# Peptides against a protein of PDB entry 7BDX, part 326

Target 1, 212 residues: chain A of PDB entry 7BDX
Amino acid sequence: EMGAAACTLLWGVSSSEEVVKAILGGDKALKFFSITGQTMESFVKSLDGDVQELDSDESQFVFALAGIVTNVAAIACGREFLVNSSRVLLDTILQLLGDLKPGQCTKLKVLMLMSLYNVSINLKGLKYISESPGFIPLLWWLLSDPDAEVCLHVLRLVQSVVLEPEVFSKSASEFRSSLPLQRILAMSKSRNPRLQTAAQELLEDLRTLEHN

## One batch from the design tools (peptide; made by RFdiffusion4, then SolubleMPNN)

Design b2_p29_6_s2 (from b2_p29_6, 16 letters changed)
Fold by OpenDDE base, seed 1:
Structure b2_p29_6_s2 (fold): chain B 212 residues (1-212), chain C 212 residues (1-212), chain A 29 residues (1-29)
Amino acid sequence: as target 1 above (212 residues)
Amino acid sequence: as target 1 above (212 residues)
Amino acid sequence: MTSSYVTEEEKEKAQEVREETQKLWEEML
């Protein structure tokens, strides 16, 4: 319980840019983020079958870790740190998003996707994650999730790729050939207004790119 | 390992007043500091005999917890919070300082004593800890420690009592009757200059009080 | 730490996610 409580407080205070700078300015940041990836990986490997979101200290702890990474990636210096010094953590997040089944660990997936979205704000970060092996199939795997929030954050990440010509040009052929258009169209009719809007915007962006 | 790393980072960033305010401004502070006391108590109860300072993740974790409490108590709002809302934690720190043998968990004792010293900056805090059952005997128990840093921080806490007439008047008889004068005199001749100075200053303050 | 240049669009996107993350934190414990 104490570990989860401490990590939760660290997550909370990491909403401040000055706190992120303090974390990253210390000599312990590299080790912390290295062990973060290992801890998240160990947690996901401990899951048995198609388990829903767990309510445990371990779950809380890993959730808070993902929250910390998200808050770090929300800051310019944090994005730079992750892309330059913690690529293994980014690889781990991508791996875990692939290892989790649709409907499994929904809240964790949301935070991990939010962290990747924040990393994608940096062009170097976007290049790194989009050039990861199996990235496009991973997006479609994640978009098959029954959870609207997971799908929303996937659509936002897809939009980050689509809106960056330098990145999109490299994957455009694979993207166009594998695009789950019917799934995205279904989301554009969702009763969830955030998901509906995100899907509509993405469809508009895709149409614009096809006409150019 | 991850718990210790997270707690260590939280300790590091808690050196900022703004971070302390963020910790205390949330709805999670009460639970965190409650569990902090329980965790520290569990650790000390797990020690077997006259064990020296341990180098383990558990030790690092508890050390970081004590560091967080110390940093919180260094801030005005943190002192107020501890004295008003976390008295059980203060009771636990006093208890653990009594349960630890001379030479046992030196670094932990130093941080716990530093936290109590910071609490004692608040008159309400000083009143609370000084009116705790067995407080004066506890000071002398701690002053029997072979470690100069432990003894230094005990002397600083003793000085906080001596310099506050409203507090000292209530314990003056017990204090005078039990004062380990020979021990303090020996410290005033220490080769450690910080300990030497603190002991000399305390002896001067005591002489002044006796002549008034 | 190297300070990367951040556009206004990047700041807005990051701020939105910070607010969303903060909401999730508030819902915890």
Scores: peptide ipSAE 0.205, ipTM 0.831, DockQ to the pose 0.218
Fold by OpenDDE base, seed 4:
Structure b2_p29_6_s2 (fold): chain B 212 residues (1-212), chain C 212 residues (1-212), chain A 29 residues (1-29)
Amino acid sequence: as target 1 above (212 residues)
Amino acid sequence: as target 1 above (212 residues)
Amino acid sequence: MTSSYVTEEEKEKAQEVREETQKLWEEML
């Protein structure tokens, strides 16, 4: 209980850029983010295949950890830190997203995807995550999720790849060959307006890339 | 491990006034500080009578909690919050200070005493803690500690009482009757310059009160 | 020290996600 409460507060205050700088300026940052990855991994491994998001202190704790990572990645120095000094954490997040089943731990997936999206805001981060083994298959795996928010954040991450020529060119063949076009088209017809818009924009971006 | 790490980071960033305001501005603050008291109490109750400060994740966690409370109490709005909304935590800290033996959990005692001192900076806080049952005996109990830092922070807390006429007048009889004058005099001769100064100042303040 | 120049677009994207994350935090109450 106390750990989850403390971590939740830390998540809340990490919305401040100055707090993120303070976290990263300390000598404990590396250890913290290393343990974060391990903790998140342990949590996901403890889940049974049929277990949805647990309403427990443990789930809240891991959710808060993902929130902290997201907030750190929202800031330039935080992105730089993660990409330079906490790559194992990013690898862990990618792995966890792969290990979770569709519909499993939806909120956690959303935050993890948000963190990866934030990392992708800069070219170095985008290059790193997009060059991760199985990244493209992972995106499509995640796009099979029944949750609209999960799918939304996947589409945003896909868009980050598509909009960066240096990154997209490296994976364009695999991307085109595996693109779940029917799924994205279905999302463009979603009743969820955010998902609908994201899918439409991505489809437009993809069309633009085919004509060039 | 992760809980202690998160709490330690939260402690570090709570040195900022803005972070304290952020912590208190949320609806989770009450719960957090309630659980904090319970967690600290559980920790102290788990200690054997002969166990010194544990070098464990649990001890680090509780240490960080005490640090957070100290930082919260360092700010006006934090003091107000503690005195108005988290009195149970203050009562718990006082109780824990009484339950710990001399030389036991020295660092934790120091932080708890620092938090109480910070609470005592405002009259409302000072009145509250000084009117707690057994407060004066507790001060003398703590003054028997072999650790100079513990004694220093006790003396500072005693000074807060002595310097406030409204508070001192209520307890002056008990205070005078139980004053460990020989102990304070011994501290005024300490090789620790901070302890020496604090003891000398307190003795001067006490002399001034006897002549008025 | 190559101060990694943050584009306005990067700032806007990051701000949006911060706001979304904050909303999720608020929903956990």
Scores: peptide ipSAE 0.206, ipTM 0.833, DockQ to the pose 0.188
Fold by OpenDDE base, seed 3:
Structure b2_p29_6_s2 (fold): chain B 212 residues (1-212), chain C 212 residues (1-212), chain A 29 residues (1-29)
Amino acid sequence: as target 1 above (212 residues)
Amino acid sequence: as target 1 above (212 residues)
Amino acid sequence: MTSSYVTEEEKEKAQEVREETQKLWEEML
């Protein structure tokens, strides 16, 4: 309980750029993010049986950790730190996104996707995550999620790849061959306006790439 | 381990006034400080047997919590919050200072004393802690500690009481009758310059009060 | 101190996600 409360407060204050700089400027940052990845992995591995209620202290703790990572990744120096010094954490997040079943830990999955999206804001981060083994299959696996927010953040991450020619060119063949076009088209008709817009934009971006 | 790491980071960033304001401005602050007191109490109660090594994750966790409280109390709005909304935490800190034996958990004791000193910076805080049952005996019990830093922070807290006429007048009889003068005189001859100075200043303040 | 130059587009994208993260934090309350 206390850990979850402390992490939740740390998550809240990490919305500040100055707080993120303070976190990263300390000698404890590396250890913190190392343990973060391990903790998140341990939690996800423990879920194989009982759908632990979303409101458990453990779930709140991991949710807050994912929130902290997201806020760190929201800042340029944070992205640099993650890509240079915490690659294992990024690898862990990608792994966990693959290990979670559709509809499982939706909120955590959203925050992990948000963190990856933030990492993808810079070219170095985008290169790192997009060059990860199984990244494209992972995106399509995640798009099978019934949750609109999960799908939205996946589409945003896909868009980040598509909009960067240097990244897209490396994966273009696999991307085109495996693209779940029918699923994306279905999302473009979603009642969720954010999901609908994201799917439409992605389809437009993809059309422009086929004509080049 | 992860809890200790998170709390340690939160402690570090709580040195900022803006971070303290952010912590207190959230609806989660009350819960956090409620659990903080319980966690500190649980830890101290568990110490009755084995001197848990100062470097355990649990000790680091509680140490960080005490650090957070100290940083909160360093700010005007933080003191107001503690005295108005977290009195149970202050009561717990006073209790724990009494329950700990001389030389036991020195670092934690120092941080708790620092937090109380910060609370004592305002008259409302000083009134609250000084009117606590057994406060004066507690000060003398703490001055029996072999650690110079513990004794230093006790002397500073005693000085806060002595320098506030409205507070001192209420306890003057008990204070004068129970004052460990020989111990304070011994501290005024300490090789620790900070302890020596604090003891000398307190003795001077006490002399001025006897002549009035 | 590698002052990584951040484009305005990068700042806007990051700001959007910070705001979304803040909403999730508020909901977890």
Scores: peptide ipSAE 0.207, ipTM 0.831, DockQ to the pose 0.217
Fold by OpenDDE base, seed 2:
Structure b2_p29_6_s2 (fold): chain B 212 residues (1-212), chain C 212 residues (1-212), chain A 29 residues (1-29)
Amino acid sequence: as target 1 above (212 residues)
Amino acid sequence: as target 1 above (212 residues)
Amino acid sequence: MTSSYVTEEEKEKAQEVREETQKLWEEML
């Protein structure tokens, strides 16, 4: 309980750029983010079946950790820190997104995807995550999730790849050969306006790339 | 481990006034400080004998909690919050300071005393803590501690009482009848310059009150 | 410190995610 409460407050205050800078400027940042990855991994490994004890202190704690990573990645120096000094954490997030079943730990997936999206805002971060082994299959695995928010953030991450020619060119063949076009087309007809718009925009961007 | 790491980071960033305002401005502050008191109490109650596992994650966690309270109390709105909305936490800190043996959990005592000193900066806070049952005997109990830092912060808290006539007048008879004058005189001869100065200043303030 | 030049587009994207993360935080507890 206390750990979750403390971490939740830390998540809240990490929305400030100055707080992120303070966290990263300290000698404790490396250790914290190392343990963060281990804690998230241990939590996911302890999950048996679809029983999300979503309301448990343990879940809240891990959500707060993912939220902190997201807020750190929201800042340029935070992205630089993660890509330079905490690659293991990024690798862990990618691994956990693959290990979680469709519909499992939806809120955690959303936060982890949001963190990866924030990392993808800069080219260095985008290159790092997109060159991870199995990244493209992982995107499609995640896009199979029944949750609209998970799918939304997957589509946004796919869009980050598509909008960067240097990144897209390296994986264009695999991307085109494995693209779940029917799934994306179905999302473009979603009743969720955010998901609908994201899918439509991605389809437009993909069409633009086919004509070039 | 992760809880201690997160709480330690929260402690570090809570040194900022803006972070304290952010903590207190949220709807999660009351719950956090309630659980803080309970966690500190549980830790102290679990201590058997003089074996301070000072380097344990549990100890670090409780130190960080006490540090956060100190940083909150360093800000005017934080003092107001503690005295208005988290009195149970202040009562818990006073109780724990009484329950800890001389020489036991020295670092925790220092942080708790620092938090009480910060609360005592405003008259409302000083009135609240000084009107706590057994406050004067508690001061003398704490002043029996062999640690110079504990004694220093006790002397500073005693000075806060002595320098406020409205507070001192209510307890002046008990204060004068129980004052460990020989102990304070011994501290005024300490090789620790901070302790020496604090004891000397308090003795001067006490002499000034005898002549009025 | 090479101030990594953050484009306006990067700032807007990051701001959107910060706002979304803040909303999720507000919904927690």
Scores: peptide ipSAE 0.209, ipTM 0.832, DockQ to the pose 0.179

Design b2_p29_6_s3 (from b2_p29_6, 17 letters changed)
Fold by OpenDDE base, seed 2:
Structure b2_p29_6_s3 (fold): chain B 212 residues (1-212), chain C 212 residues (1-212), chain A 29 residues (1-29)
Amino acid sequence: as target 1 above (212 residues)
Amino acid sequence: as target 1 above (212 residues)
Amino acid sequence: MTASYESEEEIAKAEEVRRETDELHEELL
């Protein structure tokens, strides 16, 4: 209870750039982000056995942790910190996104995908994430999710890879050979306007790259 | 572990006025400060049975909570929030200061006394604290502490009462009849310069009030 | 720490995701 309440408040105030700088300027940041990865991993591993109520204090605590990571990654110095000093946390987020079944922990998947998207804004972060083992298969696994919000944030992360020539050139053959084009075309006809727009933009970017 | 790490970060960033305003502007502030009081009370009750190591994760968590309350009370809107919406937390802090033995939990006592001093800067807060049952006996109980830092913060809280005529006039007879004058005179000769100064200033303020 | 040069577009993308995270914070909790 109290830990979830404290972490929820820390999540809310971490939307400020000054708060993110204050968190990262302290000697406790490394320990905090190390324990964050372990806590998120323990939570996801617990889901295979018992139907944990999504509204539990434990779920709220893990959502707040994922929200803090997302807000830290929204700031330049936060991206630099995560990519230089907390790579194990990024590896954990990628692993947990692979371990979660389609439709399982939708809200947590969205927060984790948002954190990875924010890290991908930095070329050093984008390189690190995209060079991770099984990254392209993971994107297509996540794009099988029935949730429109999960699929939206997957498409945004795919777009970050496609828009960066130095990163896309390394994975272009694997990307083109495994691209779920029919799934993305179906999303471009979605009733969800955000998902529709993201799928249309990605299809335009992919067409531009086929002609270059 | 993770709760203590999150709460420690929240304590560090709560030194900013903007962060205090962000915490209090959310709908979760009431729940957070309610659970804070319960958590602090549970911790202090656990100390009568087992020698909890002062460096435990639980101790760090409770110190961070008391630090957050102190930092919230350092800001005008934070004092107003505590005095209007979190009176049960203030009552809990007063109770716990009475339950703790002389020399027990020195660091926690200092943080709780600092929070009460900050609340006492507001006339509405000073009235609420000073009108609490057993407040004057509590001050003299706390002044029996062997720790110079505990005694310093007690003397500062006594000074807040003495310097406010509207508050002091209500308790003046009880205050004068129970005043541990010999203890305060001994503190005015302390080798601790902060304790020495606080005791000298209080003795001057008391002499001024005897001549009025 | 050399502040990594961020484009105005990178800043705008990060700000949008920050707003979306704040909306999720209010919805979830």
Scores: peptide ipSAE 0.065, ipTM 0.789, DockQ to the pose 0.226; fails the geometry check
Fold by OpenDDE base, seed 1:
Structure b2_p29_6_s3 (fold): chain B 212 residues (1-212), chain C 212 residues (1-212), chain A 29 residues (1-29)
Amino acid sequence: as target 1 above (212 residues)
Amino acid sequence: as target 1 above (212 residues)
Amino acid sequence: MTASYESEEEIAKAEEVRRETDELHEELL
């Protein structure tokens, strides 16, 4: 209980850039982000047996950790820290997104996808994530999720790859050959207006790349 | 482990006034400070059996909690919050200081005493603490500690009571009758310069009150 | 002045996701 409450407060205050700088300026940041990945991995591994109630203290604790990573990645110095000093955490987030089944832990998936999107804002972060083994298959696995918010954040991450020619050119052949076009077209007809817009914009961006 | 790391980061960032305002501005502050007292009490109750190594994750977690309370109490809005909305936590800190034996958990005692001193900066906080049952006997119990830093922070809290006429007048008879004058005089001869100075200043303040 | 090497577009994208994270924080708690 107390750990979840402390992490939750730390998540809330991490919305401030000055708090993110204070977190990263301390000698304790490396240890914190090292054990963050291990804690998130341990939680995901525990799910296959007992249907842990989504509202457990453990779930709230892991959500708060994912929220902290997202807020750190929202700041330039936070992205630099993650890509330079906490690559194992990014690798863990990518792995956990692959290990979770469609419809499993949707809120955690959203936070992890938001953290990866924030890391992808800079070219170094985008290169690191997109060059990770199995990244393109992972995007399609996540896009099979029944949850509209999961799919929205996957589409935003796909768009970040498509809009960066230096990154997209390296995987363009694999991307074009495996693209779940029918799934994206179905999302462009969604009743969720955010998902509908994101799918339409991505389809327009993809058409522009085919004519170039 | 992860809980101790999160609390330690929260402690570090709570040195900022803006972070304290952010902690208190959220609806989660009440829950956090409610469970803080319970967690600290559970830790102190566990000490009588196993000599918990002072360097355990649990010890570090409780030290971080006491550090957060101290930093919150250093800010005007934090003092107001503690005295208005978290009196149970203040009562718990007073009780735990009474339950700990001389030489037991000196670092925790120092942090708890610093938090009480910070609360005593305002008249409402000083009134609340000093009107608590057994407060004067508690001060003398803590002043029997062999640790110079514990004794220093006790002397500072005693000085806060002595320097406020509205508070001191209510307990002046009990204070004068129970004052461990020989112990304070021994501290005024300490090789620790901070303890020596604090004991000398308190003796001068007490002499001034006897002539008034 | 920490020269934010970030473009105005990168800052705007990060601020949007930060707001969405804060909204999710309020919904989860």
Scores: peptide ipSAE 0.063, ipTM 0.789, DockQ to the pose 0.197; fails the geometry check
Fold by OpenDDE base, seed 5:
Structure b2_p29_6_s3 (fold): chain B 212 residues (1-212), chain C 212 residues (1-212), chain A 29 residues (1-29)
Amino acid sequence: as target 1 above (212 residues)
Amino acid sequence: as target 1 above (212 residues)
Amino acid sequence: MTASYESEEEIAKAEEVRRETDELHEELL
């Protein structure tokens, strides 16, 4: 209980850029983000047995951790810190996104995807994520999720890759050969307007790249 | 581990007034401070058996909680919140200071005393603390501590009472009859310059009150 | 840490995701 309450408050205040700078300026940041990855991993591993209620103190604690990482990644110095000093956390997030089944831990997936999207704002962050082993298969695995918000945030991350020629060129052959075009086309007809727009924009970006 | 790390970061960032306002502006503040009191109480009760190592994750967690309360109490809106909405926490801090033996949990005592001192900056806070049952005996119990920092922060709290005529007048008879004058005189000769000064100032303040 | 220069577009994208994260905080907790 107390840990979840403290972490929830830390998540809320981490929406401030000055708070993120204060978190990162302290000597405890490295330890915090190291333990964060381990805690998230332990939580995801615990799901194979007991259907932990989404409202458990442990679930709330892990959501708050993912929220903190997202807010840190929203700031330039935070992205730099994550990509330079907390790569293990990024690798853990990518792994956990792969370990979670479609429809499992939707809200946690969304927060983790948002954190990766924020990291992808920097070319260095985008490069690191996209060069991760199994990144392209992971995107397609995540796009198989029945949840519209999960799919939306995956499409945004795919768009970040497609819009960056230096990154896209390295993965272009694998990307084109494995692209779940029918799934993306189905999303472009979604009743969710955000998902519909994101899928349409991505299809337009892909068409533009095929004509060049 | 993770809870202690999160709470330690929250303690660090709570040094900012804006962060304290953000903590208190959320709907989770009441729950957080309620659980804080319970957590601190549970920790102190656990000390009667196992000498918990000062460096335990639990000790660090409780220190961070006491630090957060101290930083909240440093701000006007934080003092107002504690005195209006978290009186149980203040009562718990006073109780825990009584339950701890001389020389036991020195750093925790210092943080709790600092929080009470910060609360005492407001007349309403000072009134609430000083009107607590057994407050005067508690001050003298704490002044029996061999630790100079504990004694320093007790002397500062005593000074806050002495300097406020409306508060001092209510307790003046009990205060004068139980005052450990020989102990304070010994502190005025301490090699610790901060303790020495605080004891000298308090003795001067007391002499001024006896002449009026 | 040398603050990496961010474009206005990068800042705007990050701010959008920050707002979405804050909304999720309110929905979850």
Scores: peptide ipSAE 0.062, ipTM 0.789, DockQ to the pose 0.218; fails the geometry check
Fold by OpenDDE base, seed 3:
Structure b2_p29_6_s3 (fold): chain B 212 residues (1-212), chain C 212 residues (1-212), chain A 29 residues (1-29)
Amino acid sequence: as target 1 above (212 residues)
Amino acid sequence: as target 1 above (212 residues)
Amino acid sequence: MTASYESEEEIAKAEEVRRETDELHEELL
């Protein structure tokens, strides 16, 4: 209970750039993000056994941790810190996104995807995550999720890859050969306006790349 | 482990006024401070049994909580919140300071006393804590502590009472009849410069009140 | 550490995601 409450407050205040700088300015940041990754991993590994209620203190705690990572990654210095000093956390997030089944822990997936998207704003971050083994298969695995918000954030991350020629060129063959085009086309007809727009934009970007 | 790390980071960033405002701006603040008091109480109650190592995650967690309360009380809106909406936490801090033996949990006592001192900056806060049952005996109990930092913060809190006529007049008879004058005189000869100064100033203030 | 210079586009993208994170925080509680 208390840990979840404290972590939730830390999540809320981490929306401030100055708070992110304060978090990262201390020697405690490395330890915090190391334990964060381990805690998230332990939580996800526990899900295969007991149906943890999504409203549990443990769930709230892990959501707040993912929210903190997201807010840290929203700031330039936070992205630099994560990509330079907390790569294991990024690797953990990628692994956990792969370990979770479609429809499982939707809100956590959204936060983890948002954190990866924020990391992808920086070319160095985008390079790091996109060069991770199994990254392209992971994107398509996640795009099989029935949740529109999960799919939206996957499409945004895919778009970040596609819009960066230096990254896209390295994976272009695998990307084109494995692209779930029918799924993306279905999303472009979604009733969710945000998902519909993101799928349409990605399809336009992909068409532009076929002609170049 | 993770809870203590998160709470420690929240403590660090709570030194900012804007962070305190952000913590208090949400509906979550009431719950957080309620659970904080309960957590601190549970920890102190556990000390009578097993010698909890001061360096435990649990100890660090409780220290961070006390640090957060201290930093919140350092800000005007934080004092207002504590005195208006979290009185149980203040009552808990007063109780815990009474339950702890001399020399026990010195760092926690310092943080709790700092929080009470910060609350005492506001006349409403000073009134509330000074009108608490057993407050004067509690100050003298705490002044029996062998630790110079504990005694320093007790003397500062005593000075806050003495310097406020509206508060001091209500307890003046009890205060004068129970004053550990020999102990304060001994502190005025301390090798600790801060303790020495605080004891000297308090003795001067008390002498001024005897002549008025 | 000097914060790496961000483009206006990078800032806008990050601000959008912060807003969405705050919305999720309100929905989770």
Scores: peptide ipSAE 0.058, ipTM 0.788, DockQ to the pose 0.193; fails the geometry check

